# Peptides against a protein of PDB entry 6O8C, part 158

Target 1, 262 residues: chain A of PDB entry 6O8C
Amino acid sequence: VGLRYEKISLPKIHPRYDLDGDASMAKAVTGVVCYACRTASTLLLYQELMRKGVRWLVELVKDDYNETVHKKTEVVITLDFCIRNIEKTVKVYEKLMKVNLEAAELGEISDIHTKLLRLSSSQGTIESSLQDISSRLSPGGLLADTWAHQEGTHPRDRNVEKLQVLLNCITEIYYQFKKDKAERRLAYNEEQIHKFDKQKLYYHATKAMSHFSEECVRKYEAFKDKSEEWMRKMLHLRKQLLSLTNQCFDIEEEVSKYQDYT

## One batch from the design tools (peptide; made by RFdiffusion4, then SolubleMPNN)

Design b2_p23_8_s2 (from b2_p23_8, 9 letters changed)
Fold by OpenDDE base, seed 1:
Structure b2_p23_8_s2 (fold): chain B 262 residues (1-262), chain A 23 residues (1-23)
Amino acid sequence: as target 1 above (262 residues)
Amino acid sequence: MEELQKLQDELLKELEEELEKKK
């Protein structure tokens, strides 16, 4: 879920010289560009917070991975030990059978051995799954967080500062137009300055809106889309890790049933 | 583990006794 913002557009600028209209227009432009500045700042903040969240989640999942690997290793050691003990018992009974001694327990022990070997085979699948997860989390893997450093807007881009400079220029013209309106009538030279300032205001406003749309909004949307995709994949991976952990516990429980024979 | 070792020891002893009887 990303930040919701309203689509903004510049008001229509009339070419006609009108002190009242120009002051009203300048006020509206100031408001729009001010909103753009605030929005750009908010979007930047969101991205920075999300980058922190991404780093945090990566570390969390790595910890989960390490715990799963540890549990898997523990189960493998226990299982291998149990298998070796059962194999020794089987060999003893086989020797007894060669001398025509009855071993009623041989069939049962052999069945247990077969079951344990099946459990051991399942460990290979768990190992392959863990290796896949490790590769995905590794540098350059499919779930690497490099996108978070590349996509979107960054403080170093100074987009907010650039917009603020333009806003300052626009605001200055607005205040002048407010004064011009209060004068009700301007001298010829002042009228010409007013007309030039109106052109400057248009230029600054257009530049601000273009910069906002192309360098702030567009990049933010790309970041948002990438973050949503990545987050979904990370959550799925975490569920996979939990499943693998549960499988390890299930195997451990099953092995514990045969400890009476070891 | 300890029970298995005891069982193995008992079975080995039984095997040795049977081998001696066949000599």
Scores: peptide ipSAE 0.000, ipTM 0.243, DockQ to the pose 0.003
Fold by OpenDDE base, seed 4:
Formats: structure tokens, C-alpha cells, sequence
Structure b2_p23_8_s2 (fold): chain B 262 residues (1-262), chain A 23 residues (1-23)
């Protein structure tokens, strides 16, 4: 979910000298560039908040991973212990069979052993999955957050400040045009200054809008797209971790059934 | 676990007794 902003465009600037029209135009330009400044600031804030959110989510998922690894380790220890105990029992029964002693429970114990070995084999798959997840979360992995630092706009770019400077220049010209309008008629020299200021206004406005579009909006959109993609992958990863955790609990439950025989 | 250990001990005892009979 990204911030919605309205596409803004500069009003048409007529080349004709018109004090009323020029004042109105300058007011409109000031409004548009002012909106661009505010929007740029908002877009920057959004990205900074998202970067914080990304860092938070990475830590959260790492914690989930560590908890899953811990649970897996616990299950492995329990399973290995059960396997060792069952193997000792199997060996004893096998020796008893060799001396023609009755071992009616050998079949049951052997079946339990086989089941435990199957569970042990499944642990290898869980381990492989955890290793894959670890690799993806590691620096340089597919889910690394390096993109969050590279993509988008940053406070160090000073885009808002640059736009504000241009806005200040535009605003100054607008105020002058308001004064010019109030005079109703300008002397020749003042008229020439007005015309030059109108050109400056156009230059500053165009520069502001170009900077806003190319350096603020486009980069923001790229950041937004990458963030959405990354977020989907992270959420999927969390689901995978949950699945692995549940598998560990399932194995633990199965092992507990056999512990009653040990 | 305790029951398994008891079973193992009993089985070992039986094994030892049978081995002594064959000596």
C-alpha cells in the first residue's frame, strides 16, 4: 500500500504580457510547486517509515527463525535419545533370540525403531529448509534489505530543500506580480523586469517539476514496487517458518508416544 | 524411560542366566 498522490502539472504560461493574467498564473504555479514540496516531504517520510518497518520485520523474522531452530534442536535431541534407547533394546532382544529366548516384543520394538528412523530422516528435510531460509536471510541473500537503503529517496538527497529553494524564488516573483497587478500599469523598465521575472518563474517552475517527477516520484515508485515484492516474500517466509515449527511439534508429539514405551 | 531400562536390565539378566547354563 503506497501513498496516493495527485498528478500535478504546471499551468500554461502565456507569453503575452498581462499583469492580471501573470499574477494569476504565478499564484497557480506557486500552488503547484508548494504541493510538490509537501508531497515530496510526505513521500520521503513514507519511505523512511518503511525502512524502519523493513528493519523491524527482518529482526522479527530472524527471531522466528531462531525459535524454530531452537525447537528443531530440542526435537532432534529427544529423537536421538529415543533412537539410542530403542537400539539398545533391539540389540538385547536380538541376543536373546540367538540363545532361543522368547522375545515376543521384538517385532513391536523393531517397528518403533523403524518409525523413529523415518522421523529422523524427516529432520534432514527440515534442516535443509532451515538452511535455505538462513541463506535467504543472510547478508547478500535473496531477502536482504539492501534494496531499502539503495532504492528511493533519502534525506541526504535534500530534495525537499532543493524544491523549497525554488518555491521561495517562485513565491518572491508571485508577490512582485501581485504588486505589479496593483499598480495596473508599469513603466517601461518595470515592464521589462516583469517580463524577465516571468521567464525566471517559468525556469524555476520547470526545474522544480522536473526534479519532483524524476528525483522524487519515480524513485519513490521504484521503492514502493520493490518494497511490495520484498514484503510478499517475507510474509511467505514467515509462513514457511511456521510450517516448519508445526512439523517439529508433530514430530515431538509422535516421539512422545514412543517415550511411553521407554 | 525407566520402564525401558527395567526391561533392558531384565533382558540382560535373562541373557546372563542363559549364557551361564550353556557354559
Amino acid sequence: as target 1 above (262 residues)
Amino acid sequence: MEELQKLQDELLKELEEELEKKK
Scores: peptide ipSAE 0.000, ipTM 0.247, DockQ to the pose 0.003; fails the geometry check
Fold by OpenDDE base, seed 3:
Structure b2_p23_8_s2 (fold): chain B 262 residues (1-262), chain A 23 residues (1-23)
Amino acid sequence: as target 1 above (262 residues)
Amino acid sequence: MEELQKLQDELLKELEEELEKKK
């Protein structure tokens, strides 16, 4: 998911002095840089909203993790309790065997015991998986949100404001060129001023477009790419947590079956 | 779990009865 924007470019600026052409060019430049300002603002807003979303998602996944840990703990307690009870039963049957009593149920109880121990061993793999997830979510982990603070553009960069200043300069020159056009002919001094202003316009416009491209668009794209990658990983992690939770439920269900039959 | 406890109690009872028969 990303913001769509149109690629913009400056119109061709001709070096020749032409009051009509220069006014038209200045108008076009003003429009382009104005669009750049608006786009930069929108890109910044998107990134700020995404950063909020990232923080929210981190908290959500942490909650999922805690829920999974809780469920795992519950299952471990239940399983350990069942194992202890079965072990007591096994000991009773072993005593019966020592006095040469037949216990047809001994084999079944022993099988249940073995199955419970296998279930208990599987808890180790769940624990390992949870630890891995915890490490990934920890500060400095692979799924840390530090990138959200490092990548992209920030309000503190004041990119929109910088572009706005340049836009203001360009707009001022445009209005002057509009007046110059209305005069049809300029005196020598005014003509020289017009030529200088045209150079200034070019300077401001190129500076604005360079800043927009390098400091706004490029950084936004980097942020977007990193965000998408991180989001995919987070969603995958959430699915892993759900899978682990389901495994715990499955174990609990199996244990409950043994409780009903023993 | 309750059924398991009942089974344990029954087995213990049977064991006690057999031990008494051997005395």
Scores: peptide ipSAE 0.000, ipTM 0.248, DockQ to the pose 0.003
Fold by OpenDDE base, seed 2:
Structure b2_p23_8_s2 (fold): chain B 262 residues (1-262), chain A 23 residues (1-23)
Amino acid sequence: as target 1 above (262 residues)
Amino acid sequence: MEELQKLQDELLKELEEELEKKK
């Protein structure tokens, strides 16, 4: 979900000298560039907030990862303990078998031992999955947040300030054109100045629009696209972590069934 | 004075063309 903004365009330039028309045009241009400044500021703010959100989410997922690793470790310890206890029990029953006692119970315990060893082998798959997740979250990994610092616009670019400077120049000309309109008729020299200012107005406006489109909008869109892709991947990663956690709980539950034999 | 006016008109025309290209 990105910020919605309206497409802005400069009004048509009429080469004809018209004090009323020029004042109206200058007002419209001022409005458009003002909108560009505000939009650029909003887009920048959005990106800064998203960067904070990205950092927060990375820390959250790292915490989830650590919890999953901790749970996996607990399961491994419990499983190893159960295996050792069952192995001791098997040895005792094997000795009893030499005296022709407890044959049926030995078979059951041996089956439990085999099942526990199978569960132990599944831990390798969980470990491999955790290692993969760790690699993705590591610096330089596929889910690294380096893109958030590289993509988009930053306060240090001073795009809003640059646009504001151009807006100030445009606004000054607009105020002059408003005065010119009030005079109804200008002397020849003043008319020539008005025409030059009109050209300057369009120059500044064109520069502002180019800067806005190329340095603000385009970079914002690239940032937005990357952020959406990254977010989807992070959400998927969280689901994977939850799945691994559930697998650990399933193993614990299975081991608990055999605790009476340990 | 006429030459200055012609130069101004040409500059204005160039600016119009640049604006149209960005639409």
Scores: peptide ipSAE 0.020, ipTM 0.458, DockQ to the pose 0.032; fails the geometry check

Design b2_p23_8_s3 (from b2_p23_8, 10 letters changed)
Fold by OpenDDE base, seed 5:
Structure b2_p23_8_s3 (fold): chain B 262 residues (1-262), chain A 23 residues (1-23)
Amino acid sequence: as target 1 above (262 residues)
Amino acid sequence: SEELKKLQEELLEELLKELEKKK
């Protein structure tokens, strides 16, 4: 799950002055930092897409929740209606029993009444579960998506732009080193400039790699981990909602069996 | 889990659809 990227490291930079070696090293460094820029951009894009996806999923789950609440309410109304009707019937049969009529039927109806009351009691548990889910989905709840805005990298951080600036500096030095290599030998002053540029390249490269590792990769990994954790919780919640919905259907089905007595 | 993977795939599909609509 998530984007796979290769772990990159800078090539070894030798302190020795070598026009061929320095050109090759500079080329390699340019390649590594270029990869870092592209990777940082891709990681940022992924996170932005995931943030949109998270918002979408939250709305989807809220819709599921509302549907479940609606179904629960429907069942409660139906069940209460059935209970009231059965209670009326019980009262009628109790009067008849005093005259020694329909005693067997009274027993059956009374049993149904007891069963319906048990079903009604289970509604309290469903309600409590729905309230818990609602609290978790509420702002500041355990399933809030606030983490998606806090964790990871954002366009406002300008990480890609910062890396690109460093890449441009490195690339410029690389092209100069390519020219230096073609000269085969440099004058003393040019050699000193070359050595100085090599140091600059090292500093730019190190800065780029540190920034990439600490501000891009590390934060991305944190975002990814948090995203996975949150997704698991959301999956579990969806399962809970489904379970509650099924319980409502089960109760409705059970009540339907007794409608002939109402 | 396979279920988690499925959910992630569904999410990805939805994101792709949204991207296509913006083109």
Scores: peptide ipSAE 0.076, ipTM 0.735, DockQ to the pose 0.020
Fold by OpenDDE base, seed 3:
Structure b2_p23_8_s3 (fold): chain B 262 residues (1-262), chain A 23 residues (1-23)
Amino acid sequence: as target 1 above (262 residues)
Amino acid sequence: SEELKKLQEELLEELLKELEKKK
C-alpha cells in the first residue's frame, strides 16, 4: 500500500545558444518541475491522511486491549470464587477423615483444586502479557505513534510552496523563451539576457529536483517504510490480544466444568 | 501477508470515509 508515482528527471540542457532548442528545453523543464510540485502535494496529503489513520488504529487497538482486560478480569473473579469453594470443600472432607471416615471423593476434589490453581497461575502469565502490551502502547512505548510525527514531510516544511516558487521562476523564463523564439533573432543585449536566463533556469530546475528528491521523495519513502513496519507490529499485537482473549475463554470453559462440584 | 492486506484495506476504508466527510 502506497502512492504510486513516476520517477522524473530533467532533460539534458545544452550550453549552446539555440532559440528553438532553448524554448523546447524550457518547456520540458517546466513540465517536469510541475509534475514534481503536484507529486509533492500528493505525497504530503497521503502522509497526513496516514497520520490520521495511525491515530485511528491506535484507538482501535486500545479498545481491543480494554476488552481483553475486561474478559480477563471476569475470568479471574470466577476462578477465584471456584477456588475458594473447592478449598472449603477440601477442609470439610479433611475433617471427615480425622474422624476415621473414608471420603473417596477427597482425591477427586483435591485434584480439581490443583487444576484450578494451575489455571490461576496461567492467569498470572496472561496478566504479565497484558502489562507488556500496555507498556508498548503507552507514551514512549515501542508502538507509540511518535514516528508518524517525526518521519516524512509535513505542511510546516512548506515543500510544495518552495517548489511552486521555483516553478514560477522557471515558467516565467519559459514564456520569455517562447517570445525569443518568435523573434527568430535577438540583439546582442537580448541574447546575453537569454543566456543568463538559461543559466537561471538551470539553477532553479536543479534546485527544484534536488529539493523534490531529498526533501519530498526520500522522506516519504522513509515514512512509508516506517509505517509498514509499525503496521506489522500493530497487527501482531492485535493477534496477541485475540490469543489472550481466547485463552481466557478456554479457562472460563474449563472452570465451568468444575462449578458443579462447588 | 493476507492478514496484513486486510488490515491495510480496513485502514484505507477508514481513510476514504474521512475524505468523504471533508467533501
Scores: peptide ipSAE 0.075, ipTM 0.733, DockQ to the pose 0.021; fails the geometry check
Fold by OpenDDE base, seed 4:
Structure b2_p23_8_s3 (fold): chain B 262 residues (1-262), chain A 23 residues (1-23)
Amino acid sequence: as target 1 above (262 residues)
Amino acid sequence: SEELKKLQEELLEELLKELEKKK
């Protein structure tokens, strides 16, 4: 689940002036920061895609909810109609019973009526469950996608661009160090510049790595964790909706058994 | 866990479809 990335660290920077070593170090640093830039970009893309996916999933679940509500409504109408018809029949048979007619049939119809009323009661439970689901899916509900907008990294943060700027600075120094290496020996002033550039390289590299770790990776991991938690909740919700749908079908099937008596 | 994986796969499929639309 999620993107796998390797933990990266900066190479050790030796304080000693060494043209060959410094060029090699600078190359390694460039590689690490370059990887950080690419990784940050990939992590950002993943999060943006996930945000779209979250929205899609919310709509999908809302559709499932609406279908369940529709089915429930159909069952309620059918059930209520059946109850009304049975009640009319009960009244007729009660009148007949007063004259000692059809007593056995009245008992059967009364039992059916009782069963239908129980089904109606269960339908009330389904309604309450649907209301709960609706509240959870509503804005501000427990299944709201607000976390997707709050957590993680965003294009507006410009993390990739910031890292790219640092990478550019580092790369420039690396190319200079490559040239310095080719010279084999530097004049005093050039040597001092090299030493200063090495310090700048270190500064840029550490800044890049800190930014990558704290602003990119850490936030991504937080986003990922929230995403996983939310996905589990959504899965559970879908199961609940399916269960409620099945309950509606069960009620409909039971009601259909008694329609012949109406 | 398997059900979660299935949901994740569905999500991934949708994401891939969206990516294809952008191309």
Scores: peptide ipSAE 0.079, ipTM 0.734, DockQ to the pose 0.021; fails the geometry check
Fold by OpenDDE base, seed 1:
Structure b2_p23_8_s3 (fold): chain B 262 residues (1-262), chain A 23 residues (1-23)
Amino acid sequence: as target 1 above (262 residues)
Amino acid sequence: SEELKKLQEELLEELLKELEKKK
């Protein structure tokens, strides 16, 4: 689940002046930071996609909710109508019973009436469940998507760009170190510059890795965890809605059995 | 874009499937 990326670390940077070693080290650092840039970009893209996906899913769930509510309402109307008709029939049969006519049938009709009333009571439970779901989907509810805007990395953070700047600096030093290596020996002044550049390289590299780890990876992982948790809840919610819908269908089917008496 | 939307849907579907597998 989520994006897979490789764990990266900086190579060891030795303080000793060594043109060959420094060039090799610089190359390795460049590679690592380059990977960090690409990874950061990918992680950002994933998060942005997921944010859009979250919004999409919310809309889908809202649609599911509305459909369920609609179905519930339909069933309630049908059921109530059936109940009223049965009640009328019961009254008629009660009158007939007083004159000793069709007494046996009254029991059957009364039983149907009782069953319908039980079904009607179950609608109350469905309604309560729908209300609960509605509350959870509401702003501030347990299924609010506010986390998606807060957690993780965002384009506005400019993390990729910041890393790219550092990478550019590092790359420049690397290319210089390649040249230095080719010279085999540097004059005193150039040697001093090399040493200073090595320090700069270290600084940039450390900064890049710190930024990558703390501002990219860590935040991404937090976002990922939150998203998974939220999506699990949403999945469960959708299943609940489906269950409620099915209950409505079941009630409707049951009511249809008694329509001949209405 | 429509393409992006489809990708989003696919991504979510896959994620939800994975979550469902984990129960």
Scores: peptide ipSAE 0.029, ipTM 0.677, DockQ to the pose 0.027

Design b2_p23_8_s4 (from b2_p23_8, 11 letters changed)
Fold by OpenDDE base, seed 5:
Structure b2_p23_8_s4 (fold): chain B 262 residues (1-262), chain A 23 residues (1-23)
Amino acid sequence: as target 1 above (262 residues)
Amino acid sequence: MEELKEEQERLLKELEEELEKKK
């Protein structure tokens, strides 16, 4: 789950002034920071795609919810209508029962009435469940997608651009070190510049890696974790909605058995 | 990741110290 990336670290620093070694080191640093830039870009893209997916899924689940609510409402209306009709029938038979005429039929109808009332009571539980789901999906609810906008990295952060600037500085020093290597020996002043550039190289590299770690990787991991958790909850919610829908269908089917008596 | 940062900082300091010794 999620993007796999390699853990990267800066190469070991050799304190010795060595034109060949320093050029090789600078090349390696350039490679590492370049990888960080590419990885940061990939991680950003992944998050943006996931945000789109999250929004899509929210709309899908809202549609599922609305369909379930509609079905529930339909069943309630049907059930209430059936109950009212049965109650009218019961009243008629109760009057006849006073004359001792239709006792067996009254018993059957009364039992049906009782069953329908039980089904009606179950609708309260379904309603409560739907209300709970609605609250969870509402703004500020437990399944709100606000986290997707808050967590992780965003294009506006310009993390990739910031890393690219540092990479450019590093690359410039690397190219200078290649030239220095070709000279085989530097004058005193040039040697001092080389040493200072070596410090600058690692300064930029350290800054790049810190930024990559703290602002790109860490935030990505947090986003990933939250997205996984949220996705699991959303999938569970969809299953709940399906269950509620099925319950409504079951009730409707049961009611249909008694429609001949209405 | 924090370990990486700390290591990088250590390496940077080490480099700085070595460069100062060579001045």
Scores: peptide ipSAE 0.018, ipTM 0.474, DockQ to the pose 0.029
Fold by OpenDDE base, seed 4:
Structure b2_p23_8_s4 (fold): chain B 262 residues (1-262), chain A 23 residues (1-23)
Amino acid sequence: as target 1 above (262 residues)
Amino acid sequence: MEELKEEQERLLKELEEELEKKK
């Protein structure tokens, strides 16, 4: 879920000299660029918070991974111990079979041994899955978080500050246009200054909106899309880890059924 | 400078209200 913002555009700037119209236009431009500044700031903050969240989630998933590996290791140790004990028992019963003793029990124990070996084989699949997950989480893996640092906008870009400077220039012109409007009529020289300021306002406004669109919004959208994709993959990976953990518990439970033979 | 910021915030608010009306 990303931040929602309204699509903004500059009002039409008429070339005609009109003190009332120019003041109104300048006011509108000031408002639009002000919104751009605030939006850029909000988008930046969102991205910074998301970057922190990404780092946090990576750590969390790594912890989940380590816990799963730990559980798997415990199960392997228990399983191996059980297998060794059953194998010893099988050997004893095989010797007894030479004298026709305990034939039925040997069959049962042999079946248990076979089941335990199957469980041991399944551990290889779990290990392979864990290795795959590890590779995905590793630097350069499919779930690496390098994109979070590369994509989007950053405080070092100083986009908000750049926009603020332009906004200040625009606002100053707006204030002057308010004064000009109040004068109702300007002398020739002041009229020329007004016309030049109108051109400056246009320049600053277009620069601000271009910067906002290309350097703030576009990059934010790219970051947002990448973050959503990455987040979905990470959540799926967590589910996979949980599944593997549950498989380990299932194996442990199955092994516990044979404790009487160990 | 403080007055400038206050005016900017006022203009922003007005713009936001106008945008909301267009929805």
Scores: peptide ipSAE 0.050, ipTM 0.674, DockQ to the pose 0.795
Fold by OpenDDE base, seed 3:
Formats: sequence, structure tokens, C-alpha cells
Structure b2_p23_8_s4 (fold): chain B 262 residues (1-262), chain A 23 residues (1-23)
Amino acid sequence: as target 1 above (262 residues)
Amino acid sequence: MEELKEEQERLLKELEEELEKKK
């Protein structure tokens, strides 16, 4: 579940010269851009934490994979050993049958041999599945974590700092507008400066909101979507690994039933 | 927008200079 944030918009800026209204407007703009800065910082932090989580999960799944491979290898060795022993026994009984001895026992051992060979054939499917999983986890695979480095925002982008600079400019104008309000009336030149500062305020505010929307929010949403998709796939892969492990245990259990004949 | 901003900043500086001369 991603971070929830409120959609913010700039207040309407009226072209009319009004010292009280302009001070109030400037205060509101300062508040909105301040919220954008804080939100951008929070979104960045979330992404950095998620990147750490992704790296951790990749290592965990690799460990699960290695464990499954190990178990599969163990079962293959055990199964091959059992098959070799049964084959030796079959050869002995075949020789005995040629002299008209013990046909019933040969049939039982032969049936066991056939069952073991079927179990051995299933190992090929497990191996193929493991190879598929390995390919998906490999660099360039479907579950590669390269997206975590490419998508979203990064500290190196300096988005929060850029927004902070704009916020500082806006705040300075706001403080000047508070002073202007306190004067109640401005001289002609001061009035013109106030009007120009109001235009600067608008420019900085729109630039801040554009940057916030395009470089922070949009990229965050893209990162979030990719992360959710990737997480679902990783969880599914872990379930597949568990299933393969269980299949290995099932084979091992079945083989253990025939150990008395080896 | 950048060109307009630069022009505004120039005008502001001129106004500020005029204001300082009158003080």
C-alpha cells in the first residue's frame, strides 16, 4: 500500500492590487508549496525504503532457490542410488528365472523398478522449472530489480532542494507583503515593486507545482505501480519454489518405501 | 516565461534603485 497524500492546488491569484488580499494570498501559496516540499520528501523516503526492501527480498528469494536446488540434488542422488540397487537385484532374479526359480518375486521387484523410473522422469520437470526460475532471477530476467534503480525519484535528483529554493523565494515575498500590509499605503514606486513581486510569486509557485507534479508525483506513481507488480511476481515465485520443494519431499518419501529392497 | 521574468527583474531593480535615490 503506497503513501496517501492530498491533492493540492494553488489559490486563485487576483490581478487587483490589494495589500490585505495579497498578503493573505501569499500566505496561502506559501502553505501549499510548503506542503509540496514535505510531500516530495516523504515520497522520496518511501521509495528509498522500498529499494532497500527490494534488495532484501531478492536475496531472500535467492536463498530459497538455493535451498530448493540443494534438496532436489539430494533427492536425485538418493533416487539414483536406489535405482542402481534395484537393477542389480533384477539381474540376479532374471538369472534365477532362467532356471525356473522365483518368478513371483521377480515380478514385484520389476514393478518397483518401473515405479522408480517414473519418479526419476519427474525430476526432469523439476529441473526445468528451477532453470526457468533461475532465468527469471538472473540479470535481465523478468524479476530483475533494475526497475528499482531506474523508476521513481532519487536523492541525486535534488527535487526537494529545488522545491525548497522556490519556497524560500515565495516566503521572502510573503514576508514583504506582510510589511506592505502593515504600512497600509505604499508610495508609487513601492506599489510597483509590490506588483512585480506578486508576479514573481506566481511564477515561483507555478514552477514549484509543475515540478512537484511532473518530477515528484508522476515518477513516484510509476515507481509504485512497478513495485506492486514486481512484488506480486516475487511472491508467486516463492510459492513456486515451495511447491517444488514439496515435490522433492514427496519423491523422497516414496523412495524411502523401497529402501528395504535395496 | 523566462524572458518575461528577466524583464520583470530588470524593471524591479530599476525601481529599487530609483527608490533608494529618493531616500
Scores: peptide ipSAE 0.016, ipTM 0.514, DockQ to the pose 0.022
Fold by OpenDDE base, seed 1:
Structure b2_p23_8_s4 (fold): chain B 262 residues (1-262), chain A 23 residues (1-23)
Amino acid sequence: as target 1 above (262 residues)
Amino acid sequence: MEELKEEQERLLKELEEELEKKK
């Protein structure tokens, strides 16, 4: 998961004055920094899209949670109603047994009552699990999406714009070096300017690559790692919710078997 | 500015082609 990008490095800059070599080097540097700029933009876009996706997924899971809670509540009401009815029946039969009624029917009803109470006890476990899930999804919980706003790169960092400025400076020098190459030979003053510009080119390129690696790539990788971890946890949570929902349906089905006795 | 962008795009394309050849 995540965008694949190629590791880029600056070409070797030869210290010797060579108009043809310098133009070729400047072209290569321009290409590398251009790639870095576009890559930074792509990485930023990916992160922004992921942030939107994270927010969407959180809302989806919250909706699933609410549906599960609703189903659980329905089952609890049904179960409690069934228990109350069975308890009333047990009391009636106990009174009738004092008047020589068959003990076998009371035994069966009592067993049903015991089973229903067991189901009611299991509902407590479901409630506890739902509370745990709620706490994890709550603000400040373990599955909060605060990391998505903290990790990685953001448009406000203006990393792409900063790289673009450096790229513009580099490209300007490249154009000059193309002209210098076309002249084949420079006068002394122009040669000194060329040498100075070559140093500037190196400075800008190094600054660009450092910024790209430290402020773009590194932060992106941190964001990626955090997103993968969070997504795994969210997937697991969704599976837990599904399991709880299924348990509610199982309880409802079991209760339905005893409705004829109520 | 347009000429600069065009040149940057050309250079990027060339670089991408070179990277693809190395794969």
Scores: peptide ipSAE 0.030, ipTM 0.629, DockQ to the pose 0.864

